# Peptides against a protein of PDB entry 3V4O: the designs that were tried, part 149

Target 1, 234 residues: chain A of PDB entry 3V4O
Amino acid sequence: DQPLAKDKVALLIGNMNYREHPKLKAPLVDVYELTNLLRQLDFKVVSLLDLTEYEMRNAVDEFLLLLDKGVYGLLYYAGHGYENFGNSFMVPVDAPNPYRSENCLCVQNILKLMQEKETGLNVFLLDMCRKRNDYDDTIPILDALKVTANIVFGYATCQGAEAFEIQHSGLANGIFMKFLKDRLLEDKKITVLLDEVAEDMGKCHLTKGKQALEIRSSLSEKRALTDPIQGTEY

## One batch from the design tools (peptide; made by RFdiffusion4, then SolubleMPNN)

Design b2_p22_8_s2 (from b2_p22_8, 12 letters changed)
Fold by OpenDDE base, seed 1:
Structure b2_p22_8_s2 (fold): chain B 234 residues (1-234), chain A 22 residues (1-22)
Amino acid sequence: as target 1 above (234 residues)
Amino acid sequence: SQAELDALLQSFDPKTEEMLKK
């Protein structure tokens, strides 16, 4: 018997028009394409662009309200970010220069809150840089996570490395989404799916030596984004 | 639509073929 999701909910955030930081272009396309794909997978998708700190926090709060026991939760972020001491920080468009942790949203904090909802699956797809922010010397003290064995992180780049976006005439994608979109609809365990995406990215001459997907997971069940929603007939 | 999306992209900044760091 395959795993079932009580429901499937995704929050997609793409930040591009930063006030005090370089503007990005790819998140618009990436969010759009991912929205379309996740909807085909019967996700309830909330897609938002160019969020201030306040708006991001509110969006996360609303997202959490949609989560419950057995629900699949997926958070996608494309924008500026950094990683300090293993903690990922998403940067709102109104963040100051330099930004600090108090100006940003900590992904691990969101994960903790998701665990409290007793979700069936927690997926984070983070298309942002993971370089250390030298201007933030705060060592975060985070509460210990529960052992839920239902967590998957897909980092667009390696720890301490940068993520890139590419632009073509009329089109722009983050490197991560360029490869993710080709496999997202496959009926495979999410970690297996991401592993294949990693291989695809690795074969691309453009990204070799520049950007590589990192998968961090604690997933003890064969959970897939294609898992059917409980009580639904297909 | 893709056309609408392209139009939106054009409104933000001129498109380049250069890889940009996030």
Scores: peptide ipSAE 0.203, ipTM 0.555, DockQ to the pose 0.050
Fold by OpenDDE base, seed 4:
Structure b2_p22_8_s2 (fold): chain B 234 residues (1-234), chain A 22 residues (1-22)
Amino acid sequence: as target 1 above (234 residues)
Amino acid sequence: SQAELDALLQSFDPKTEEMLKK
């Protein structure tokens, strides 16, 4: 039987106009393109740009309020970021230089909160660097995650590596979105879809040896972004 | 609003001279 979603909700955040860090350009286009694609997949999409720490936390809180049992939740982030001890941190535009974990939003904490909602699927698409932040010596202690087997991480780059922006067709895009947008509408298990994106990225001479997609998942069911919403005709 | 965001996004055509690290 085809899996059904109770609802499908996505929060897209693109941070580019940083106050104390290098400005980016790709998140604007990437958020726009992803918004249009997810709408075609019947996602309820909240797209936000250039969020302060306060605004990001509020956005996440509001996003969580839309989640419930069986709901598909997708979080996309494009901007500066780092990874310390396996924890991913999204950097708000008003983060100080250097930034620390207390200035940023921890993705794994968001995941924990999503699990409490008993969601049907939790997808994180993180288009940010994953390098260690040497200016942050804090070791985050996170609550243990539940075993829900409905988690998918799509990292734009490998652990410890950097993510890049590129120009495509006159527009600046993140490398991740360049390849993701070509396959996002495919009716495939989300991990299979991302695997194909990874292969596409690997075949590109521009990205070869510079950026590679990493998929981290615990997904025991054939869940796809194309899964129909329960109670609707499909 | 989403409509406002869409309008803003449509009006912007960013160009990248070099590969930028995120």
Scores: peptide ipSAE 0.169, ipTM 0.563, DockQ to the pose 0.037; fails the geometry check
Fold by OpenDDE base, seed 3:
Structure b2_p22_8_s2 (fold): chain B 234 residues (1-234), chain A 22 residues (1-22)
Amino acid sequence: as target 1 above (234 residues)
Amino acid sequence: SQAELDALLQSFDPKTEEMLKK
């Protein structure tokens, strides 16, 4: 039968105007386009740009308050980032150079908190680099995750690899969003949808051998971003 | 609007574009 969401909530963060790191351009366009698409899917969307550490933490806290049993939660991030020991870190615009884990937000910690809300679906779309940060030698101790079988990660790039944006004088998408936006509205299981995006990216001459989408999921139900909200008319 | 943004992006030839690391 048709899966239902209790509600659908998304937090989109695009960081580009870094104080101590190279500036980016794509997050502006990517957040804008994704916002419009998710709203068409009846998501409640909060979109924020250029957040400090303090602001990012507050945004995540507020996002978590909107989550509850059966709610679909989606977190999108575009900006600088790194991955150490399988943990993804989002870099705020006021992060020092070099940045460390205490300056950043750990995605897996957010996931843990989302699981406590007994959400119906947890989707992470991370458009950031996943290279090791050699200036951070800390091994974070994370709380154990529950077995919820409702988790989907869409990484814009492979583990240990870099993510790219197209160099334009004006507006341009990041590579990930360029392909994601064409399929996001399709009524398909989210993992199937992302798999098709991965194929599209693989066929592009610009990204061939340069950037590939990685999907990491534990999703035992056929959940789609198009799933209707409980109590609403079809 | 989305349509305006799409039109703007279509003005570029992706074959001649270079990529920047994020």
Scores: peptide ipSAE 0.178, ipTM 0.592, DockQ to the pose 0.046
Fold by OpenDDE base, seed 2:
Structure b2_p22_8_s2 (fold): chain B 234 residues (1-234), chain A 22 residues (1-22)
Amino acid sequence: as target 1 above (234 residues)
Amino acid sequence: SQAELDALLQSFDPKTEEMLKK
């Protein structure tokens, strides 16, 4: 009675080399490690770094074309971002300073489009800040989402809070990926898995009081990233 | 491989220099 995926597709975006904003470093290794892990889970993974607005929109469009009924879709983003009125905005590397919603990609809009594909599971892993952008006074009017009960958000930080990366002399993971990578291959419901990651991250002294994982989900089935693909034997 | 990556990461100085806001 285990749920099955028709297919599993992931889009991973890591933005680091911003033109008008502070440069980041962690997305490089985070995307790389996550790519390898998801491939072990038989995901078809597209990993992209340092995307302009145009490139990001195209990447999302192409990602959506790979989605269909029963397909598991996972979107991972690491980079600058903000959240206004419950809407998450991913910031392209060529975004102006300050940026506005028109310069960014709205995650909730992507979710709506994923729902239209009748996906089996929609997972968003957002390693970005969630602070309000005071320079953007736009109130986005989004279409109502369908009730699909297959949505999972893993926010690297709490609402209104900042996400951090630890900068070492060399390569290092961001805080979120540091703990996520240790559990990602576990055969557990995705929300349970993320909850355990949250607990692990909560023990980190560096981020106590600064960053905590938030899980937002509407998932009525025991869906896991380890779920087998239809027509295959595991 | 993950093992190779882990080994690579371990070769770097574990000292935290700065926490950067995303």
Scores: peptide ipSAE 0.188, ipTM 0.590, DockQ to the pose 0.045; fails the geometry check

Design b2_p22_8_s3 (from b2_p22_8, 14 letters changed)
Fold by OpenDDE base, seed 1:
Structure b2_p22_8_s3 (fold): chain B 234 residues (1-234), chain A 22 residues (1-22)
Amino acid sequence: as target 1 above (234 residues)
Amino acid sequence: MQAELDSLLQSFSPETEASLAA
């Protein structure tokens, strides 16, 4: 049987104009292009740029309100970030220098909250660096995750590595989005789709040995971003 | 060659003032 989504909701966040950190450029274009693609896939998309900590937390809260049983939820983030002890942290534009986990949003905490909504699919696309933040030695205490078998992480880079954007073009994509956008509309299981993106990225001489996509998934069903919304299937 | 390629990329990793001073 064709998998069905009760609804499809996406939150896209692109942080560029940091107050206390280097400014970025790619998130502007990346969020724009991803928005258009996801809308073609009948996602309800909320796209936001340059969010403070307060605004990011509010956006996540509002996003969670749109989730329910069987709903597909997608969170995309492009900006500064780090990974400590397997936890991914998104950095708001007003984060101090240096920042700590208390100044940032933990993706795994968001996942926990999404699981409570009994979503049909949880997709995280994280276009951020995954290097350890040595200025924060705090080990976050997170609630145990449920076994829902509906989780997909697409990391723009491998653990401990950096994600990059092109400098010689003001309209260029980040490396991850450069390849993702070419395949995002394909009717394939999301993990298969991302695997193909990974292969495409791996063939690029620009990033070979520098940036590699990592997929982390627990997805037991053939769920695709192209899956029709309940009541609209043909 | 690789050095030239590296110059075309900007990292998403934020640099702290402390790191820059070191």
Scores: peptide ipSAE 0.193, ipTM 0.668, DockQ to the pose 0.721
Fold by OpenDDE base, seed 5:
Structure b2_p22_8_s3 (fold): chain B 234 residues (1-234), chain A 22 residues (1-22)
Amino acid sequence: as target 1 above (234 residues)
Amino acid sequence: MQAELDSLLQSFSPETEASLAA
């Protein structure tokens, strides 16, 4: 009597070794741990590290092609990013300094494309900075998501990501992943799960006032990452 | 679905593939 996924697919991107920007470390471990967790949830996971603009665009495009009616999709990005007037951008490793919108992938554009797929669930998680880029004057694109898009957007925001790598279980995770990993396998509606993660982050003395999780959703159904794939029983 | 994922992986540079294999 629980919802069923037609299939489960995930694309995880971790950018660390930037050519013209500060190097990061957390995405490596975060992508690794998230990969393992999602595989336990029967996601088909593609994990990619240090993607150029070309590779990122291709990866996202191909991921979007995998999204279809009833499919559960999860897109995760960890790396540099910026936000201007509500538009968020993921920064490829080969982005110039300064980077501009044409060098980056616009999150809102991806979300627009996701909403057309009639997915059973579509989760987009961002672990990147939301600082303003003064070198980008791109006009805001703020289209509302469709009510039936079944999209859950989580934006873990911080400034100075390199300063917020916390060693957890012998590994140095990003703060978001530190808290997400503890709850990701719970059989809960994804929005509830993420709300709890946000609360955990807010209570932690290490992250309080320094990092927050913004959650936006157009999910009108009870959907969980633990929902079984059609044809399977749990 | 797996074939599509494999196709996606094959579209990346050898460097990226090596990183995934490591």
Scores: peptide ipSAE 0.020, ipTM 0.551, DockQ to the pose 0.021
Fold by OpenDDE base, seed 2:
Structure b2_p22_8_s3 (fold): chain B 234 residues (1-234), chain A 22 residues (1-22)
Amino acid sequence: as target 1 above (234 residues)
Amino acid sequence: MQAELDSLLQSFSPETEASLAA
């Protein structure tokens, strides 16, 4: 019994040209590659680069409005980030140095909002650092995700807060995207797919100790990115 | 970027656009 998506929407954010922080390169290529792949999966993709705080908040808000019952949503972020006490933050390009939570977007807050949308599938992929930010002492109290949220959260992190890139087929991808792109089109349950990506990353000597993929899921159904959109079944 | 985002989001599908309008 093939699951169906009401629609497929994706928001990809790549922040590279930070004003007060080191510039990155991988997000550009990675967003480009992921855009192409998701479009092959019939996702409607919005790809945005170098977003300010204001722009990021608006983009996420608009994306959340697209999420509805049965919709497949994918939110991808590549850029600077940090994690404090279980809270992850995406850093806009106009964030000050040092940045604080007030300047950034809290991933867990977004996840809370996503779980209320009754989506068929929500995928949130982060390709950012999990470095502790000593300049932010915010400790928000967070609730656990609902079991019925159908959310898959992938967190690809670089050890030492350094962006690592791997040349592949003339493109310099981030490590996560290098392995993700090889599997993303596979007709597999998304958690299985991401787990295999994680394993691939773990087997590579170039990534050992440098980057890993953490997966968190409340998905209880066999949902895949390859699931057809309702009305387009073969 | 906001203008581009709005334009792109509105172009997704009738159902998606309807969701945005709701």
Scores: peptide ipSAE 0.018, ipTM 0.511, DockQ to the pose 0.017
Fold by OpenDDE base, seed 3:
Structure b2_p22_8_s3 (fold): chain B 234 residues (1-234), chain A 22 residues (1-22)
Amino acid sequence: as target 1 above (234 residues)
Amino acid sequence: MQAELDSLLQSFSPETEASLAA
């Protein structure tokens, strides 16, 4: 029996024009590409660029409200970020320099809230740096994902300054999206799909040793982004 | 941007919108 989605909703955030941090370019193209792909998968997509802290918090809150029993949700973020002792943070465009946790959105807190939703599938994809922020002394809070949460977390990482240079080498897409877009429409379990993306990144001489994709999952069912929405013929 | 966000969110299905309003 093929799993069915009650509905499919996606929130894509691309931050580029930072006020007090280096500007980016890849998120624009990456969000555009991902939007088109997800629409082909019958996702209802909200794509937002250059969000302030206030706007990001509101967008995520609204997205969480859309998550309910059987719903397929996908949250994508591309922009600046950091990770301190297991806590990951998305950086709004109006974040100060240096930024701290109170200026940013904590990924683990969002994941925790997602666990309270009885979603059919919840995918969280991050395309941001994972470097340590020495200006943030926030004590890490780590909780394991619930077994029934059906959450898939993909974390595309930049390894060192060299990886950052590749992003500005003239490539239209970011490195993660370059490989993701080739497989996203495949009818495969989402964790298998992402694992293959990770392998592609590892085999490519351009990205080997420079980029990596970390995958964490509580998904125990064969669910795919291609799963049809209930009430529709398939 | 908030008004624009709300407008974009209205593109979701009626059932999804109802969930959003709840």
Scores: peptide ipSAE 0.015, ipTM 0.479, DockQ to the pose 0.016

Design b2_p22_8_s4 (from b2_p22_8, 10 letters changed)
Fold by OpenDDE base, seed 1:
Structure b2_p22_8_s4 (fold): chain B 234 residues (1-234), chain A 22 residues (1-22)
Amino acid sequence: as target 1 above (234 residues)
Amino acid sequence: EQEALDSLLQSFDPKTEEMLKA
């Protein structure tokens, strides 16, 4: 039997107009295009741009409340970020320069909360830099994250991604979204879909060896973003 | 669930729509 979603909800965050950091352009277009695609997949989509720390925390909290048994959830973030000692941080637009962990949202904390939910499918897509922040000496003590069967984590990163995005500011889409949008509507298991996106990125001469998509999942069921919502007569 | 979604939409949609239209 084809898996069914109880509901489909997505939170998309694109941070561009930073107060104390270089402005970005790609998140605007990427969030817009992803919004349209997810709506075609019958997701209820909340798209937010240029969020402060307070707004980001509230948005994530509210999104987590929407995650429940059988729900398909998707969280997408595009903006500045950093990674220290295996912990990734999303940077709000009002973050100081230099930014620190107390001013940012820890991805691993959010993932921990996500895995506690009995969702039918939970996808977290992160499009940000993985550079180390030398100005943040905080080492978060986080418990080991468990990759659950219903959680799919995609991390699109480039060594020197900030430099790459700045150099290629003429590109309408971010690199990740460029390849993702071509496959997102395909009726495939989400991990297979993302793997194909990763392969496409690897075949592109512009991104080969520069940008990669890291996928973490133990999804054992054939869950797809195209799965119908329960109660909808298709 | 719907209440949470409505609350989220009410709080941020106007700002987002304005930025997406610009």
Scores: peptide ipSAE 0.022, ipTM 0.576, DockQ to the pose 0.020
Fold by OpenDDE base, seed 3:
Structure b2_p22_8_s4 (fold): chain B 234 residues (1-234), chain A 22 residues (1-22)
Amino acid sequence: as target 1 above (234 residues)
Amino acid sequence: EQEALDSLLQSFDPKTEEMLKA
């Protein structure tokens, strides 16, 4: 039996024009490309650029309200970030320098909320650095994802993302999106698809040893982004 | 160009404005 989605919703966030941090360029094109691809997959897509903390929190909250039993959700973020003791944080454009957890959105907290929605599939993709923030000592204690949460978490890491964008200003897409866009429309289990993207990144001479895609999932079913929406004639 | 693209991206979903106002 082919899995069916009750609905498909996506929130894409690209932060570039930081007030107190280095500006980025890749998120603009990456969000645009991903939007077009997800629309081809019948996702309802909200795409937002350069969000403040307030705007990001509101966007995520509203996105969570759209998640429900059987819904396919996809959350994508491209911008600055950091990781402390296994906790990842997305940095809004109005974050101070240095930023702290109170100024940022905790990915694991969002994932915790997502698992309560009984979604058919929930994909969270991060394209941000994984460096430690020495100015933040917050260590939240979070539970592991539920086995039945059907959540797939992809973390594309680049320790030298800022330097890479400067050196390769001629590249339209970020590295992660460059490889993701070539496979995103494939009718495959999402974890398999992302694994292939990870392998492609690992084989590329430009990214080998510099960028990697870490995948964590609680997905126990063969769910794909190409799965049809329930009640629609295909 | 960037402003035009931003506007286009935000217009993809009618709920975008509501999400920003909340």
Scores: peptide ipSAE 0.014, ipTM 0.492, DockQ to the pose 0.027
Fold by OpenDDE base, seed 2:
Structure b2_p22_8_s4 (fold): chain B 234 residues (1-234), chain A 22 residues (1-22)
Amino acid sequence: as target 1 above (234 residues)
Amino acid sequence: EQEALDSLLQSFDPKTEEMLKA
C-alpha cells in the first residue's frame, strides 16, 4: 500500500536582490524550474522572490496554515543564510549588514512548527550558505524534532556561494537544483532520492569538496513526492 | 486550503503570478 497525500502544497522562496548583501542570480531560475517540476507532481506551488523579513515570515505562516494531517508540504529556500551553533537562518533581502538572528528566520523553529501539523510528509530544502555569522552570538535552544513528524530536511550548502554567483554573468541553475531537477520526478522515497542527489553532487568534479547536501529526516514511512493525492485517480 | 493558497498568491509579489503562469 503506497501512501497517499491528502493534498500537496509547496512554498518556494528565492532571495536574490539583497539590499545590503551581494546579489544572487541562481535562485530565480532554480525557483522557476522547481516550480514547474512540483506542478508536475501535482503540488500547489507558491513561488515568491525577494522577500523582506516581514514578507518571509508571513509567507511561512501562511504556508504552515496549509499544512494539516496527511498533507504533503515542501518548503524551499534559496538565498543567503548562515548557521550558528546548529541553528540555520534564512536571510531576508532587507536584512542589515551585518545581520543577526532577529533579522532572519530560524529554520529549526520552522521545522518545529511543521512537526506539529501531523503532515504526511514535510520537506524542507535549503539552498543557502552555511557560513558562520560572527556578528551573531545568539544561541537558540530548540527542542529536538519529534520522530513522528515525517520531516525531511535537506541542506545544500557551498563554500563561497557568493563568489560563485558574482562570477556568473548569466542565469544558471544552482548546483543543488542542477542535480535535484534530474531526480525530483522519480518515484522514490524522498530520503533515497535526496541521497542520490547528494551522491551525484559528490561525484561531480565541479562540486566535489565544494558543495554537499546534508540530509536529516524523521521519516519512517516510504513517502515520495510522487505519491498520489487522495481521491485522485492516476 | 484553496482559499488560503489564493490568499497567499494574492498577497505577494506579482512576479509570482507571472511565474505560476509560465
Scores: peptide ipSAE 0.014, ipTM 0.528, DockQ to the pose 0.019
Fold by OpenDDE base, seed 5:
Structure b2_p22_8_s4 (fold): chain B 234 residues (1-234), chain A 22 residues (1-22)
Amino acid sequence: as target 1 above (234 residues)
Amino acid sequence: EQEALDSLLQSFDPKTEEMLKA
Protein backbone atom coordinates (compact mmCIF):
# COMPACT_ATOMS: atom_id res chain seq x y z
CA ASP B 1 0.00 0.00 0.00
CA GLN B 2 1.14 3.50 -0.78
CA PRO B 3 2.24 5.37 2.32
CA LEU B 4 -0.22 8.00 3.42
CA ALA B 5 0.30 11.05 5.55
CA LYS B 6 -2.31 12.01 8.09
CA ASP B 7 -1.36 15.61 7.38
CA LYS B 8 1.62 17.60 6.17
CA VAL B 9 2.92 20.60 8.07
CA ALA B 10 6.07 22.65 7.72
CA LEU B 11 7.73 25.44 9.66
CA LEU B 12 10.38 27.41 7.84
CA ILE B 13 12.56 29.91 9.68
CA GLY B 14 14.97 32.29 8.04
CA ASN B 15 17.00 34.64 10.20
CA MET B 16 18.85 37.42 8.42
CA ASN B 17 18.65 40.75 10.18
CA TYR B 18 20.64 40.03 13.29
CA ARG B 19 21.03 42.81 15.80
CA GLU B 20 24.47 41.91 17.07
CA HIS B 21 25.76 39.61 14.33
CA PRO B 22 26.48 39.82 10.60
CA LYS B 23 23.40 40.11 8.45
CA LEU B 24 22.53 37.36 6.00
CA LYS B 25 20.67 37.47 2.69
CA ALA B 26 20.16 33.93 1.45
CA PRO B 27 17.49 32.86 3.97
CA LEU B 28 14.90 35.16 2.42
CA VAL B 29 14.99 33.59 -1.01
CA ASP B 30 15.61 30.11 0.35
CA VAL B 31 12.55 30.23 2.60
CA TYR B 32 10.48 31.59 -0.25
CA GLU B 33 11.58 28.89 -2.68
CA LEU B 34 11.12 26.12 -0.16
CA THR B 35 7.67 27.44 0.74
CA ASN B 36 6.53 27.26 -2.85
CA LEU B 37 7.90 23.77 -3.31
CA LEU B 38 6.37 22.41 -0.12
CA ARG B 39 3.00 23.90 -1.02
CA GLN B 40 3.17 21.97 -4.28
CA LEU B 41 3.66 18.91 -2.11
CA ASP B 42 0.47 19.82 -0.21
CA PHE B 43 2.26 20.91 2.93
CA LYS B 44 0.64 23.48 5.12
CA VAL B 45 3.53 25.88 5.41
CA VAL B 46 4.28 28.56 7.94
CA SER B 47 7.25 30.66 6.91
CA LEU B 48 8.78 33.13 9.31
CA LEU B 49 11.67 35.55 8.99
CA ASP B 50 13.86 37.29 11.54
CA LEU B 51 12.58 35.68 14.69
CA THR B 52 13.55 36.65 18.19
CA GLU B 53 14.26 33.98 20.74
CA TYR B 54 10.74 34.29 22.09
CA GLU B 55 9.18 34.06 18.65
CA MET B 56 11.32 31.10 17.65
CA ARG B 57 10.44 29.16 20.77
CA ASN B 58 6.76 29.89 20.29
CA ALA B 59 6.87 28.89 16.64
CA VAL B 60 8.62 25.62 17.42
CA ASP B 61 6.23 24.88 20.26
CA GLU B 62 3.22 25.46 18.04
CA PHE B 63 4.77 23.34 15.32
CA LEU B 64 5.34 20.49 17.76
CA LEU B 65 1.66 20.62 18.69
CA LEU B 66 0.83 19.87 15.07
CA LEU B 67 2.93 16.74 15.05
CA ASP B 68 1.07 13.54 15.80
CA LYS B 69 0.78 9.94 14.69
CA GLY B 70 1.12 9.70 10.94
CA VAL B 71 1.75 13.40 10.39
CA TYR B 72 4.53 14.49 8.10
CA GLY B 73 6.48 17.37 9.56
CA LEU B 74 9.27 19.45 8.14
CA LEU B 75 11.28 22.01 10.08
CA TYR B 76 13.75 24.15 8.19
CA TYR B 77 16.11 26.73 9.63
CA ALA B 78 18.50 29.05 7.87
CA GLY B 79 20.60 31.51 9.83
CA HIS B 80 23.48 31.72 12.23
CA GLY B 81 24.27 28.77 14.43
CA TYR B 82 26.99 26.89 16.21
CA GLU B 83 27.88 23.41 17.37
CA ASN B 84 29.56 22.38 20.59
CA PHE B 85 30.31 18.72 21.27
CA GLY B 86 27.57 17.47 18.99
CA ASN B 87 24.98 19.94 20.22
CA SER B 88 23.69 22.33 17.58
CA PHE B 89 22.10 25.67 18.32
CA MET B 90 19.97 27.97 16.19
CA VAL B 91 20.64 31.65 16.84
CA PRO B 92 17.72 34.10 17.09
CA VAL B 93 18.09 37.58 15.63
CA ASP B 94 18.11 39.19 19.06
CA ALA B 95 20.86 36.97 20.43
CA PRO B 96 23.62 38.86 22.21
CA ASN B 97 27.24 38.93 21.18
CA PRO B 98 28.59 36.57 22.20
CA TYR B 99 25.60 34.27 22.31
CA ARG B 100 25.25 31.29 24.60
CA SER B 101 23.06 28.22 24.75
CA GLU B 102 20.48 29.97 26.91
CA ASN B 103 20.02 32.53 24.14
CA CYS B 104 19.59 29.90 21.44
CA LEU B 105 17.44 26.93 20.51
CA CYS B 106 19.00 23.51 20.91
CA VAL B 107 18.35 21.33 17.88
CA GLN B 108 18.80 18.08 19.75
CA ASN B 109 16.23 19.11 22.33
CA ILE B 110 13.73 19.74 19.56
CA LEU B 111 14.56 16.40 17.98
CA LYS B 112 13.97 14.74 21.33
CA LEU B 113 10.51 16.25 21.48
CA MET B 114 9.78 15.29 17.88
CA GLN B 115 10.55 11.63 18.46
CA GLU B 116 7.70 11.38 20.96
CA LYS B 117 5.10 12.40 18.40
CA GLU B 118 4.99 9.13 16.43
CA THR B 119 5.11 11.05 13.18
CA GLY B 120 4.91 9.32 9.85
CA LEU B 121 7.87 11.41 8.83
CA ASN B 122 9.78 14.23 10.46
CA VAL B 123 12.40 16.12 8.52
CA PHE B 124 14.68 18.64 10.19
CA LEU B 125 16.91 20.63 7.86
CA LEU B 126 19.57 23.04 9.05
CA ASP B 127 21.43 25.50 6.91
CA MET B 128 23.74 27.11 9.42
CA CYS B 129 27.31 27.20 10.66
CA ARG B 130 28.76 24.39 12.76
CA LYS B 131 31.56 26.47 14.19
CA ARG B 132 32.43 25.99 17.82
CA ASN B 133 31.36 28.73 20.18
CA ASP B 134 34.19 29.27 22.62
CA TYR B 135 31.95 31.38 24.83
CA ASP B 136 29.61 28.47 25.56
CA ASP B 137 30.89 25.54 27.59
CA THR B 138 27.51 23.88 28.07
CA ILE B 139 27.51 20.17 27.30
CA PRO B 140 23.94 18.91 27.31
CA ILE B 141 23.35 15.21 27.74
CA LEU B 142 21.77 14.05 24.53
CA ASP B 143 19.45 11.11 24.31
CA ALA B 144 19.72 8.87 21.30
CA LEU B 145 16.91 9.11 18.81
CA LYS B 146 14.42 6.29 18.91
CA VAL B 147 14.67 3.81 16.07
CA THR B 148 10.95 4.21 15.41
CA ALA B 149 11.01 8.01 15.41
CA ASN B 150 11.04 8.31 11.61
CA ILE B 151 13.20 11.41 11.88
CA VAL B 152 15.52 12.57 9.15
CA PHE B 153 18.03 15.21 10.12
CA GLY B 154 19.99 17.11 7.50
CA TYR B 155 22.77 19.48 8.44
CA ALA B 156 24.21 21.62 5.67
CA THR B 157 27.26 23.68 6.49
CA CYS B 158 30.13 25.46 4.85
CA GLN B 159 33.71 25.02 5.86
CA GLY B 160 35.45 28.27 6.67
CA ALA B 161 34.53 31.81 5.70
CA GLU B 162 33.37 30.76 2.26
CA ALA B 163 29.74 30.68 3.33
CA PHE B 164 29.95 34.44 3.53
CA GLU B 165 31.61 34.76 0.15
CA ILE B 166 28.99 32.66 -1.59
CA GLN B 167 26.34 35.01 -0.29
CA HIS B 168 28.12 37.77 -2.17
CA SER B 169 28.45 35.82 -5.40
CA GLY B 170 25.13 37.14 -6.65
CA LEU B 171 23.43 33.81 -6.20
CA ALA B 172 19.88 34.30 -5.02
CA ASN B 173 19.69 30.97 -3.23
CA GLY B 174 21.98 29.51 -0.68
CA ILE B 175 24.04 26.61 -1.92
CA PHE B 176 22.10 24.00 0.03
CA MET B 177 18.76 25.24 -1.26
CA LYS B 178 20.10 25.39 -4.80
CA PHE B 179 20.69 21.66 -4.79
CA LEU B 180 17.73 20.77 -2.60
CA LYS B 181 15.16 22.52 -4.78
CA ASP B 182 16.24 20.53 -7.83
CA ARG B 183 15.29 17.26 -6.18
CA LEU B 184 12.68 18.11 -3.56
CA LEU B 185 9.70 17.24 -5.75
CA GLU B 186 11.05 13.83 -6.73
CA ASP B 187 9.05 10.81 -5.61
CA LYS B 188 11.86 9.19 -3.68
CA LYS B 189 12.49 8.06 -0.16
CA ILE B 190 13.55 11.20 1.65
CA THR B 191 16.87 9.74 2.79
CA VAL B 192 17.70 8.75 -0.78
CA LEU B 193 16.72 12.18 -1.97
CA LEU B 194 18.91 13.92 0.57
CA ASP B 195 21.78 11.56 -0.14
CA GLU B 196 21.58 12.53 -3.79
CA VAL B 197 21.58 16.18 -2.78
CA ALA B 198 24.69 15.50 -0.73
CA GLU B 199 26.33 13.85 -3.73
CA ASP B 200 25.42 16.77 -5.96
CA MET B 201 26.99 19.14 -3.48
CA GLY B 202 30.09 16.98 -3.33
CA LYS B 203 30.50 16.80 -7.09
CA CYS B 204 29.86 20.42 -7.86
CA HIS B 205 33.03 22.42 -8.40
CA LEU B 206 31.49 25.32 -6.50
CA THR B 207 30.93 23.32 -3.33
CA LYS B 208 33.40 20.45 -3.49
CA GLY B 209 35.38 20.46 -0.30
CA LYS B 210 33.57 23.57 0.89
CA GLN B 211 30.01 22.65 1.73
CA ALA B 212 28.59 19.29 2.74
CA LEU B 213 25.33 17.78 3.90
CA GLU B 214 25.37 15.51 6.91
CA ILE B 215 22.42 13.16 7.13
CA ARG B 216 21.22 11.31 10.20
CA SER B 217 18.15 9.13 10.03
CA SER B 218 16.02 6.84 12.13
CA LEU B 219 13.68 6.24 9.21
CA SER B 220 12.93 2.55 8.82
CA GLU B 221 10.07 2.90 6.36
CA LYS B 222 9.77 4.17 2.84
CA ARG B 223 8.55 7.73 3.19
CA ALA B 224 8.60 10.51 0.65
CA LEU B 225 7.55 14.13 0.75
CA THR B 226 5.34 13.28 -2.23
CA ASP B 227 3.27 10.79 -0.23
CA PRO B 228 -0.39 11.78 -0.44
CA ILE B 229 -2.47 12.94 2.47
CA GLN B 230 -5.06 10.45 3.64
CA GLY B 231 -8.53 11.25 2.39
CA THR B 232 -7.37 13.44 -0.43
CA GLU B 233 -8.05 12.58 -4.02
CA TYR B 234 -5.30 13.26 -6.48
CA GLU A 1 -4.79 19.35 15.83
CA GLN A 2 -6.75 21.21 13.21
CA GLU A 3 -7.46 23.93 15.71
CA ALA A 4 -3.79 24.19 16.52
CA LEU A 5 -2.94 24.42 12.85
CA ASP A 6 -5.57 27.05 12.28
CA SER A 7 -4.28 28.99 15.22
CA LEU A 8 -0.72 28.78 13.99
CA LEU A 9 -1.67 29.77 10.47
CA GLN A 10 -3.80 32.63 11.67
CA SER A 11 -1.07 33.91 13.89
CA PHE A 12 1.84 33.67 11.49
CA ASP A 13 0.54 33.57 7.94
CA PRO A 14 -0.32 37.24 7.73
CA LYS A 15 3.09 38.15 9.02
CA THR A 16 4.69 35.67 6.67
CA GLU A 17 2.89 37.08 3.70
CA GLU A 18 3.93 40.56 4.61
CA MET A 19 7.54 39.55 4.99
CA LEU A 20 7.64 37.52 1.81
CA LYS A 21 6.11 40.36 -0.13
CA ALA A 22 8.62 42.83 1.20
Scores: peptide ipSAE 0.018, ipTM 0.559, DockQ to the pose 0.019

